# Ledger of designs, part 79: peptides against a protein of PDB entry 3J47

Target 1, 121 residues: chain A of PDB entry 3J47
Amino acid sequence: IRLTNQLKSLKGLQSKLKDVVEYLDKVINKELPINHTILGKLQDVFNLLPNLGTPDDDEIDVENHDRINISNNLQKALTVKTNDELMVIYISNLVRSIIAFDDLIENKIQNKKIQEQRVKD

## One batch from the design tools (peptide; made by RFdiffusion4, then SolubleMPNN)

Design b2_p23_3_s1 (from b2_p23_3, 14 letters changed)
Fold by OpenDDE base, seed 2:
Structure b2_p23_3_s1 (fold): chain B 121 residues (1-121), chain A 23 residues (1-23)
Amino acid sequence: as target 1 above (121 residues)
Amino acid sequence: SLVTKMQEIIKKLQELIEELEKQ
């Protein structure tokens, strides 16, 4: 039961991340303006994530020791696939963070599609 | 750009999640 719920949450997260990529692609292509609320929420997500392959370990922003420890633990949980419990905790927090603003992203994408269709008709 | 970097990070995260789902 718990594992099934975790897998369901993970699939949900995967779908929502696809929406994020689509949104960012539209912003890059200048099809949508940057939304500062969405941008801020994405930054919050990145602050929860370990540095996924940025070699700049050197910018120890001294002020966030607690965030560094959380990031290191998340990185350890993601890379060291041995602690399933920690992995589940961190993924669950990430899922909650993405869910919190996914509807806003989806609405922006959908509204753009509707407008484009109306111009073609 | 910042947005491009953000998209790259999200894509990396997608890959990690896909790997986790396969376990």
Scores: peptide ipSAE 0.301, ipTM 0.846, DockQ to the pose 0.322
Fold by OpenDDE base, seed 1:
Structure b2_p23_3_s1 (fold): chain B 121 residues (1-121), chain A 23 residues (1-23)
Amino acid sequence: as target 1 above (121 residues)
Amino acid sequence: SLVTKMQEIIKKLQELIEELEKQ
């Protein structure tokens, strides 16, 4: 039961991350304007996961030592496959962060699709 | 460029999560 719920949450996260990628693609392609609220929320996610970027960005923003520790532990848990329990905790926090703005992303994507369909009709 | 980098990071995260599902 617990494991199944965790897997469901993970699948949900995957779907929402796909939405994020789709949104960012539309922004990159200038199909949607940049939304500073969405970008701010993405930055919050990245602050939880600083080392998912290029390993060369050693900009240790020392300001959030506690967040850095949490993030480093997540990355370590993800890469080393050793601590599933900690990984679940960190993924859960990430899921919550993504869910918090997913509706905004989905609305932006949906509105664009509707507009594109109206132009084709 | 910033948005592109953000997207790349999200894609890496997606990959990591997919690897977790395979466990």
Scores: peptide ipSAE 0.301, ipTM 0.846, DockQ to the pose 0.322
Fold by OpenDDE base, seed 5:
Structure b2_p23_3_s1 (fold): chain B 121 residues (1-121), chain A 23 residues (1-23)
Amino acid sequence: as target 1 above (121 residues)
Amino acid sequence: SLVTKMQEIIKKLQELIEELEKQ
């Protein structure tokens, strides 16, 4: 039961991350305007995961020692096979953070697709 | 460049999650 729920949450996270990548791709290609609310939420996610950046961004803002510890634990939980309980906790927190703005991303992508279809017709 | 970097970070996160699913 616990493992199944964890896998379901993980699949949900994967789907939502795919939406984020698609949104950012459309922004990069100038197909969608940048949304500062979405970007702010993404920055919050990145601040939770400092080690996912390129090694050159080692400007450790010293003020976020507690956030650094949480992010290190998440990264360790994702890479280390043995600590399933910690993994579930940190993934769940990440999922919640992404769910908070995923609907906005999906709506932006869908609205664009609808507009593009109307212009072709 | 910032948005591109953000996308790269998200792709790295996707890769980590995929690796976790293989375990």
Scores: peptide ipSAE 0.292, ipTM 0.844, DockQ to the pose 0.322; fails the geometry check
Fold by OpenDDE base, seed 3:
Structure b2_p23_3_s1 (fold): chain B 121 residues (1-121), chain A 23 residues (1-23)
Amino acid sequence: as target 1 above (121 residues)
Amino acid sequence: SLVTKMQEIIKKLQELIEELEKQ
């Protein structure tokens, strides 16, 4: 029961991350404006992740000792291929964060598609 | 540049999750 729920949450996360990539792609292509609320929520997600190879962000703001421990634990879980259970726990926290703003992303993408259709009609 | 970096991180996260589902 717990494992099946975790797998379901993981599939949900995959779908929501796809929406995020699509949104960011539209922003990069100047099809959508930057939404500061969405970007702020994404930054919160990234603060939970280990530094996945941006070498230049050496300025770890020292103030959040608890965040450093969480990030270090996730980094350890990502580097140790055998610790799938710890990875699932951290991914579940990311799922909750992403689900909280995914509806906003979907609405922005859909509204743009509707406007583009109205201009073609 | 910031948005591009954010997208790259999300793509890396997607890859990691896909690998977890295959195990």
Scores: peptide ipSAE 0.292, ipTM 0.841, DockQ to the pose 0.319

Design b2_p23_3_s2 (from b2_p23_3, 15 letters changed)
Fold by OpenDDE base, seed 3:
Structure b2_p23_3_s2 (fold): chain B 121 residues (1-121), chain A 23 residues (1-23)
Amino acid sequence: as target 1 above (121 residues)
Amino acid sequence: DLIKKMQEIIDKLKELIKQLQEQ
């Protein structure tokens, strides 16, 4: 009973990981828009994984070294892409703040003109 | 003057966003 439940839970996790891979492939192929919330949660998962690229110094299987290099290159590529995406979001928010500040200045100038006209009448 | 400088900054930032989307 306990072993069967652990195997069922592991099969459930494997299915969820497959669904994530299929989602990422659709995003890479531009079939689906990038969901930043999914990407952020995926990064949290990769950051919670023990560094797949720190060999504990005791078994360099050549097959593990290629998997480690692929994992490190993927993690580095994800980190760079995320930094660029966060930069675009930051710039977009900065532009929005500048526009809102311009509208505030214009409104202040208009209100001053209306007050100056009311004092002349 | 300030409004014109802000518009120039906005236009430069829009161009930078476009360049980052084309890479």
Scores: peptide ipSAE 0.028, ipTM 0.604, DockQ to the pose 0.014
Fold by OpenDDE base, seed 5:
Structure b2_p23_3_s2 (fold): chain B 121 residues (1-121), chain A 23 residues (1-23)
Amino acid sequence: as target 1 above (121 residues)
Amino acid sequence: DLIKKMQEIIDKLKELIKQLQEQ
């Protein structure tokens, strides 16, 4: 009974992974539009996967080595994409800080002009 | 002169951001 329930849960996970692969194939074939929310959730899943490509020095069959290399290359591509998204957020915050500093400088220049006028009257 | 050049840089940055938001 317990082992049958664990096997049923694992088969249910395998079915969900197959549905994800079928979805990605439809997106690659342009049969479905790219959904950025689904891609973000897939990225979170790949970031939670153990690094499949640190071989502890135990004989991994050549067929597993190609799957490991594909998984690591995909994880690396998703990490690069995350870094590019973080760079866009960083640039946006840097610019907001520059604009706020510009407004502060202009306000200081205006306040100085108002004080210089009050000393002439 | 320096303040005027900084303002021109800020105005160019504002325009580039607007163009990135319109894509």
Scores: peptide ipSAE 0.023, ipTM 0.558, DockQ to the pose 0.011
Fold by OpenDDE base, seed 1:
Structure b2_p23_3_s2 (fold): chain B 121 residues (1-121), chain A 23 residues (1-23)
Amino acid sequence: as target 1 above (121 residues)
Amino acid sequence: DLIKKMQEIIDKLKELIKQLQEQ
């Protein structure tokens, strides 16, 4: 019973991973638009994966070294992409703050001109 | 003059943001 439930859970996980791969293939083939929310959740999943780049020194089978390098390269690529996305958000917020500051300055200049006109009349 | 230069910088930054959001 316990082993059968673990096997059923693993088959359910395998099906979900297949659905994610099929979604990514459709996005790569431009059949679906890039959804940044789905991509961000996928990055969260990869960031929760154990860092395969630290094999405990006790299980170095030579076949794991290529899979470890692929995982580390993927994690590095995801980190770079996340930094670029955060920079775009930061720049966007900085520009919005500069626009709001410019509008505030213009409003103060206009109010000062109106007050100077009222003192001359 | 300074306000016109600031507006030109703001417009260039708005265009750069659009280009970065379309990639």
Scores: peptide ipSAE 0.029, ipTM 0.607, DockQ to the pose 0.013
Fold by OpenDDE base, seed 2:
Structure b2_p23_3_s2 (fold): chain B 121 residues (1-121), chain A 23 residues (1-23)
Amino acid sequence: as target 1 above (121 residues)
Amino acid sequence: DLIKKMQEIIDKLKELIKQLQEQ
């Protein structure tokens, strides 16, 4: 019973992974528009995967070496993309802070001019 | 003078953000 349920769950996961691959192939072939929400969730899934880049040195099946290299390249590409997105967010927040500081200076200058005018009247 | 320099920096940073979003 427990093993049969594990095999059923694994087959269900395999079907879902196949649907994700078919979706990615359709996006690559421009048959479907890029859905950033799906790609973001896929990125979250890859970030939750254990680092496949360090097989502890005791089971080098030659089939694992190519899968490890592909996984490492994909994880590196996702890490670079994440870093670039975070950099854009950081710069955007920096610019917003500078704009808010400029508006604060302008408001202080205007308030000072209004006070100086009220003392002359 | 300071406000004009800040506006120039803001405009350059807005352009840089736009370029990074278009890549």
Scores: peptide ipSAE 0.028, ipTM 0.597, DockQ to the pose 0.013

Design b2_p23_3_s4 (from b2_p23_3, 14 letters changed)
Fold by OpenDDE base, seed 4:
Structure b2_p23_3_s4 (fold): chain B 121 residues (1-121), chain A 23 residues (1-23)
Amino acid sequence: as target 1 above (121 residues)
Amino acid sequence: SLIEQMQEIIDKLKELIELLQKQ
């Protein structure tokens, strides 16, 4: 039961990531302008990602010691199978940030569709 | 570019989800 619920939640997260990809494609195609609010939420998501970068990504500015500690702790939580509670906390925070981002994307896409419909009418 | 950075973030998120699904 718990594992099934986790898998269901993960599938939901995958769907939200698809919405993000769709938004990014629209920005790439110049169908939507860059939105600074969406960009800010995207940066929040990035800050919660483990540093999956190659060992040569030395250039991330040392100034935010707290954020580096959070990223390192997240990476540790994902690699250490034995600390399930810590992993769940970090995943929950990541999911919350992605949900907030997805809501902004959906609102932006809906507003664009409404404007396009008004021009066709 | 900003677009390239955004794509990198999405790719990392996809990778993270795949890792979680394997667990």
Scores: peptide ipSAE 0.021, ipTM 0.498, DockQ to the pose 0.300
Fold by OpenDDE base, seed 2:
Structure b2_p23_3_s4 (fold): chain B 121 residues (1-121), chain A 23 residues (1-23)
Amino acid sequence: as target 1 above (121 residues)
Amino acid sequence: SLIEQMQEIIDKLKELIELLQKQ
């Protein structure tokens, strides 16, 4: 049950990554206009991706029985890491969205003040 | 002022982003 949920979560992540790749391919092929907001969010995701370590970690000949436990520990570590990364990405994007929203509100308030001054003149 | 309070919040949020990126 727990392992199945982790596999389902990993498959869900894989599907989302595939959707991102498909989106990028459509943008590269000029099928979709460049959305700078989406690309900016994607860049934020890449900047928050931990260095997927180079595959140069030595082939430790671990006997077949320990491979299942190591694979489970690695999968668990990857799942935990991915969840933490996704949380960091989510929080960072949320905060950026709030800041951008505040800037928009401030700009609207300033524009309203400028319009009110022009009507008095 | 309300504007000063908002700016303080923005600055704290920016700091939080930076901290999250360093983790």
Scores: peptide ipSAE 0.026, ipTM 0.572, DockQ to the pose 0.016
Fold by OpenDDE base, seed 1:
Structure b2_p23_3_s4 (fold): chain B 121 residues (1-121), chain A 23 residues (1-23)
Amino acid sequence: as target 1 above (121 residues)
Amino acid sequence: SLIEQMQEIIDKLKELIELLQKQ
């Protein structure tokens, strides 16, 4: 029972991550406009990552540095053997944030498809 | 894998940031 529920939760997370990837591809390809609400929620996910960086990482322009360092910290958290507890906290926060905006992503993708169909009719 | 999907998201976010910086 517990393992089955964990597997189901993991599969659900994988599906939501795929939706995020699809959204980001559409934004990169200029198929969808940048949605600051969705991007803000993604930033919240990354900001909830434990700063595994050494405190001595120099004054790179705080805003761009935060985004790049956050991605590097996430990459490090995924590739480096981290404390299992920190990884669980990270994944839990990630899941909560993804659930919070997944409906927004799906709604935007669907609305775009509906608009494209209406233009073809 | 989950790790590969998360890495793909990171790569796409980096690409998006670079595009925004070039505008």
Scores: peptide ipSAE 0.026, ipTM 0.525, DockQ to the pose 0.038
Fold by OpenDDE base, seed 3:
Structure b2_p23_3_s4 (fold): chain B 121 residues (1-121), chain A 23 residues (1-23)
Amino acid sequence: as target 1 above (121 residues)
Amino acid sequence: SLIEQMQEIIDKLKELIELLQKQ
């Protein structure tokens, strides 16, 4: 029972992440205008993501030493599973950011549909 | 695994953000 509920919750998160991908794809394809509020929430999501080393980000801006240290600690916590508390906090904040982003996407899609209906009337 | 599927989605999100930044 508990494992099944965890799996269901994780599937729900996966669905929301997929919606985010679909939105970004529509923006790239110029089907939707860029929304700075949505992009800001995406940045919040990614700032919470451990630096999954993209080999090309040589420009680690040295100024955020504290954030880099937190990111490294979180990445280490995710990899080594030695700091479960920090991992839980990180995942919780990530999930909250994704949910907030999903809500903004839904609002934007709905607004577009309303505008398209008004042009047809 | 479900974790692997989530990681794949995250990787796709990163790719899309990079594409948006290049635009």
Scores: peptide ipSAE 0.022, ipTM 0.530, DockQ to the pose 0.063

Design b2_p23_4_s2 (from b2_p23_4, 8 letters changed)
Fold by OpenDDE base, seed 3:
Structure b2_p23_4_s2 (fold): chain B 121 residues (1-121), chain A 23 residues (1-23)
Amino acid sequence: as target 1 above (121 residues)
Amino acid sequence: SKEELIKKMQEVIEKLQQLINEL
């Protein structure tokens, strides 16, 4: 029962991450305007992520050492697959952050489709 | 730039998807 619920939550997260990638592709392709609210919420997701090997993020202030250590422990939990509890906490926080996006992303995609239809008409 | 940030974010999401698929 507990494992089945965790697998269901992971599958849900995977689907929502796909939706986020598809949104970001549309923004990169200039098919959608940059939305600061969506980007801000994405940043909240990434602030829960360890720096996954971009060497340019080493300039962020010395005062967050405890957050960096927690983030590194979450990274180790994801990469080593040995700490299921930290992984579940991390995934739960990501899912909560990503669910808050889904409505904003969908609303922006729909509003753009409506505008494009109105211009064709 | 904002575009570079978006590209970096996309790369991180793809890495997360890969990690989730390996679980």
Scores: peptide ipSAE 0.024, ipTM 0.540, DockQ to the pose 0.247
Fold by OpenDDE base, seed 5:
Structure b2_p23_4_s2 (fold): chain B 121 residues (1-121), chain A 23 residues (1-23)
Amino acid sequence: as target 1 above (121 residues)
Amino acid sequence: SKEELIKKMQEVIEKLQQLINEL
């Protein structure tokens, strides 16, 4: 039961991260305008992300000792198989943060597709 | 898997960095 719930939460987070990637691709390709509400929610997500060893992310997070400890614990929870309890807690928090704007991302992508269809008719 | 999740997180970071560099 516990392992199945962890796997389900991971799959849910993975799906939502895919939606975020697809949104960012559309913004990069200038298919969608930059949305400040989505960017603000992405910043909230990044404040919860572990330091994934990118040099640029490490410089921004160094200012708050408490954030570094949370980030390091999340990274350890993702990389170490034995830390399943911390993994569930941190993944659940990340999923909640991502869910907060997922509907907005989907709505923006759908609205763009509808507009493109109407211009072709 | 955990590895797939980490990969997707890295993809998000890379795309945000790309977006920041284009602004």
Scores: peptide ipSAE 0.021, ipTM 0.485, DockQ to the pose 0.057
Fold by OpenDDE base, seed 1:
Structure b2_p23_4_s2 (fold): chain B 121 residues (1-121), chain A 23 residues (1-23)
Amino acid sequence: as target 1 above (121 residues)
Amino acid sequence: SKEELIKKMQEVIEKLQQLINEL
């Protein structure tokens, strides 16, 4: 039962992440305009993410040593499984941010569909 | 560029999806 609920929650998170990717693809393909509110919320998600070793991130913002240390500790906690408590807190915050972001995406997609339908009628 | 930023964001989300799949 507990494991099944965890798997269900994880699948739900995977679905929401997929919606985020699909939204970003539509923005890249110019199917949707860039929405600064959505991008801001996405940045909030990334500000919670440990630097997942994108080789290109070494150039941007030494300005928050404390956030970098927290991010590196969280990354180490995720990769090494050494700090389960920090990992749980991190994942919980990440999930909340992703849910909030997914809701914004869905609202934006729906609003666009409604507008496109109104132009065709 | 904003487009490059969006692409980087997408890459990070895909990495996150991979990490979730490994859990």
Scores: peptide ipSAE 0.058, ipTM 0.646, DockQ to the pose 0.284
Fold by OpenDDE base, seed 2:
Structure b2_p23_4_s2 (fold): chain B 121 residues (1-121), chain A 23 residues (1-23)
Amino acid sequence: as target 1 above (121 residues)
Amino acid sequence: SKEELIKKMQEVIEKLQQLINEL
């Protein structure tokens, strides 16, 4: 019973992973547009994966070497993508700060004009 | 590129599927 439930859960995970592969294939084949929200969620999943690139020191199997190389290449690609997204966030925050500064200047100019009018009346 | 990232993600998912099949 407990083992059967674990096997059922594992088969359910396998089915979900297959659905993700089929989605990625459709995106690669340009059958579906790149959905940034889906890619972001997949990136979150990959960031939660244990670092496949730290072998605990004792089994250098050829399969581990290919896993390590793909993990490192993916981590590098995720890091570059994250840096590009962070750059867009920083630029957006800079633009917001400039707009807020412009609004502050305009408000100061208006307040000065109101004070100058009150002194002339 | 975004396309290269998608390909790398696919490769990792395929490896996870392989790991699941080996259990």
Scores: peptide ipSAE 0.019, ipTM 0.444, DockQ to the pose 0.255

Design b2_p23_4_s4 (from b2_p23_4, 11 letters changed)
Fold by OpenDDE base, seed 1:
Structure b2_p23_4_s4 (fold): chain B 121 residues (1-121), chain A 23 residues (1-23)
Amino acid sequence: as target 1 above (121 residues)
Amino acid sequence: SKQQLIQLMQEVIEKLQQLVNEL
């Protein structure tokens, strides 16, 4: 029962993350206007990801480090021995932010469809 | 799976980086 509920919740989160990717693709392709409220909530999601990358003291190659650091920090946040309690708090906050973001995406898509229908009538 | 979740989160990050580079 508990494992099945966790798997169901994870599948639900996976679906919502796909919706986020599809929204971002529509914004990139200029099919949807940039919504600063949505982008602000995405920033809040990423600010809840622990900065687990203090680089070890090896050389400051500043430019390529940010992309690799974000991917590695996400992997570290999800895979490495963070305090299990802190990890649960971060994941819970991340999930709440993604849900709230998905609701805004859906509302924006619906509002655009309604507006496009009104312009065609 | 946990790996699929990590992959989707990476894809979100890549799309955000693409968006930032286009602004």
Scores: peptide ipSAE 0.034, ipTM 0.538, DockQ to the pose 0.057
Fold by OpenDDE base, seed 5:
Structure b2_p23_4_s4 (fold): chain B 121 residues (1-121), chain A 23 residues (1-23)
Amino acid sequence: as target 1 above (121 residues)
Amino acid sequence: SKQQLIQLMQEVIEKLQQLVNEL
């Protein structure tokens, strides 16, 4: 049961992160306009994860000790070989945060594809 | 896998950094 739930949560997070990557690629390539609401929500998600091992994350916004502890536990849960119960909790919470704007991302991408097809006809 | 998830998260961070540098 625990392992199955971990795999399900992991697959869900992977799917939603792929959608985010696809959105960001389209914004970088100027295929979609910048949506500040989406970017703000992404920033909120990543502000919960200050220690993902990027060299630029050294600006420890020290202000929220509780967020740092959650982030450290998430990072540990992702990197540790053991099937820790923490992985289920933290991945599920992260997935829920990402789902909050996933429908908007998908709708933006789909609408753009439809518009591009109509211009080629 | 866990490694694939970490890779995706890193890719998202890199793309966000790229976007900020272009703004």
Scores: peptide ipSAE 0.025, ipTM 0.511, DockQ to the pose 0.056
Fold by OpenDDE base, seed 4:
Structure b2_p23_4_s4 (fold): chain B 121 residues (1-121), chain A 23 residues (1-23)
Amino acid sequence: as target 1 above (121 residues)
Amino acid sequence: SKQQLIQLMQEVIEKLQQLVNEL
């Protein structure tokens, strides 16, 4: 049951990551604004992952995680014969990082809009 | 596969970086 749920969650995450990639391409091309619904669905997949670690692992400040370190840890967790729990923790941290990046992007968009308005006035 | 998942996650990170650099 637990392993089956993890596998299902990973397949779901893979599908949602494809959706996120497609969405990000549209945002980059200025075809769509930021859509929190896609990220919300990614969070739903995250919530389906069992055993997200200890509270100490959950308090890992994603803001201090270099993207390179997250990617390296994820690669180790997924490709190396590591504990399934560590794999889930690193996937969780990556999802949190993506959410943090969304917030950062939204803030930058708002700042850009404010600057563009000031130039027009 | 796990390899495909890793590749997609890397692609998301790269696209997020590209978007941040363009803003």
Scores: peptide ipSAE 0.033, ipTM 0.513, DockQ to the pose 0.026; fails the geometry check
Fold by OpenDDE base, seed 3:
Structure b2_p23_4_s4 (fold): chain B 121 residues (1-121), chain A 23 residues (1-23)
Amino acid sequence: as target 1 above (121 residues)
Amino acid sequence: SKQQLIQLMQEVIEKLQQLVNEL
């Protein structure tokens, strides 16, 4: 029973993560405009994962050094797939952000599909 | 299951990075 519930919860999280990836792909491909509400939720994700930007910004802001180290440690921990306390914290916060805008993502994808179908009819 | 979760998290991060680079 407990193991089955954990597997069900994990499958639900996997579905939500796939929805996020699908949305981001549509925005990247210019199939969907960036929604301001979704953008705000993505900003929450970026605040949790500082320095997802290209390393080419030579702005050595002294305040960013700790954040850069934290982000690099997270990326390394994700790549190595090791138990990292920092990784656990950021994953937990990222999951909360993903859950918070999942319905918005799904609604935007569905509305686009409905509009595309109406143009073909 | 844990490995699949980590892989999806990596994919989300990569897509976010790609989006930022295109913006």
Scores: peptide ipSAE 0.037, ipTM 0.525, DockQ to the pose 0.057

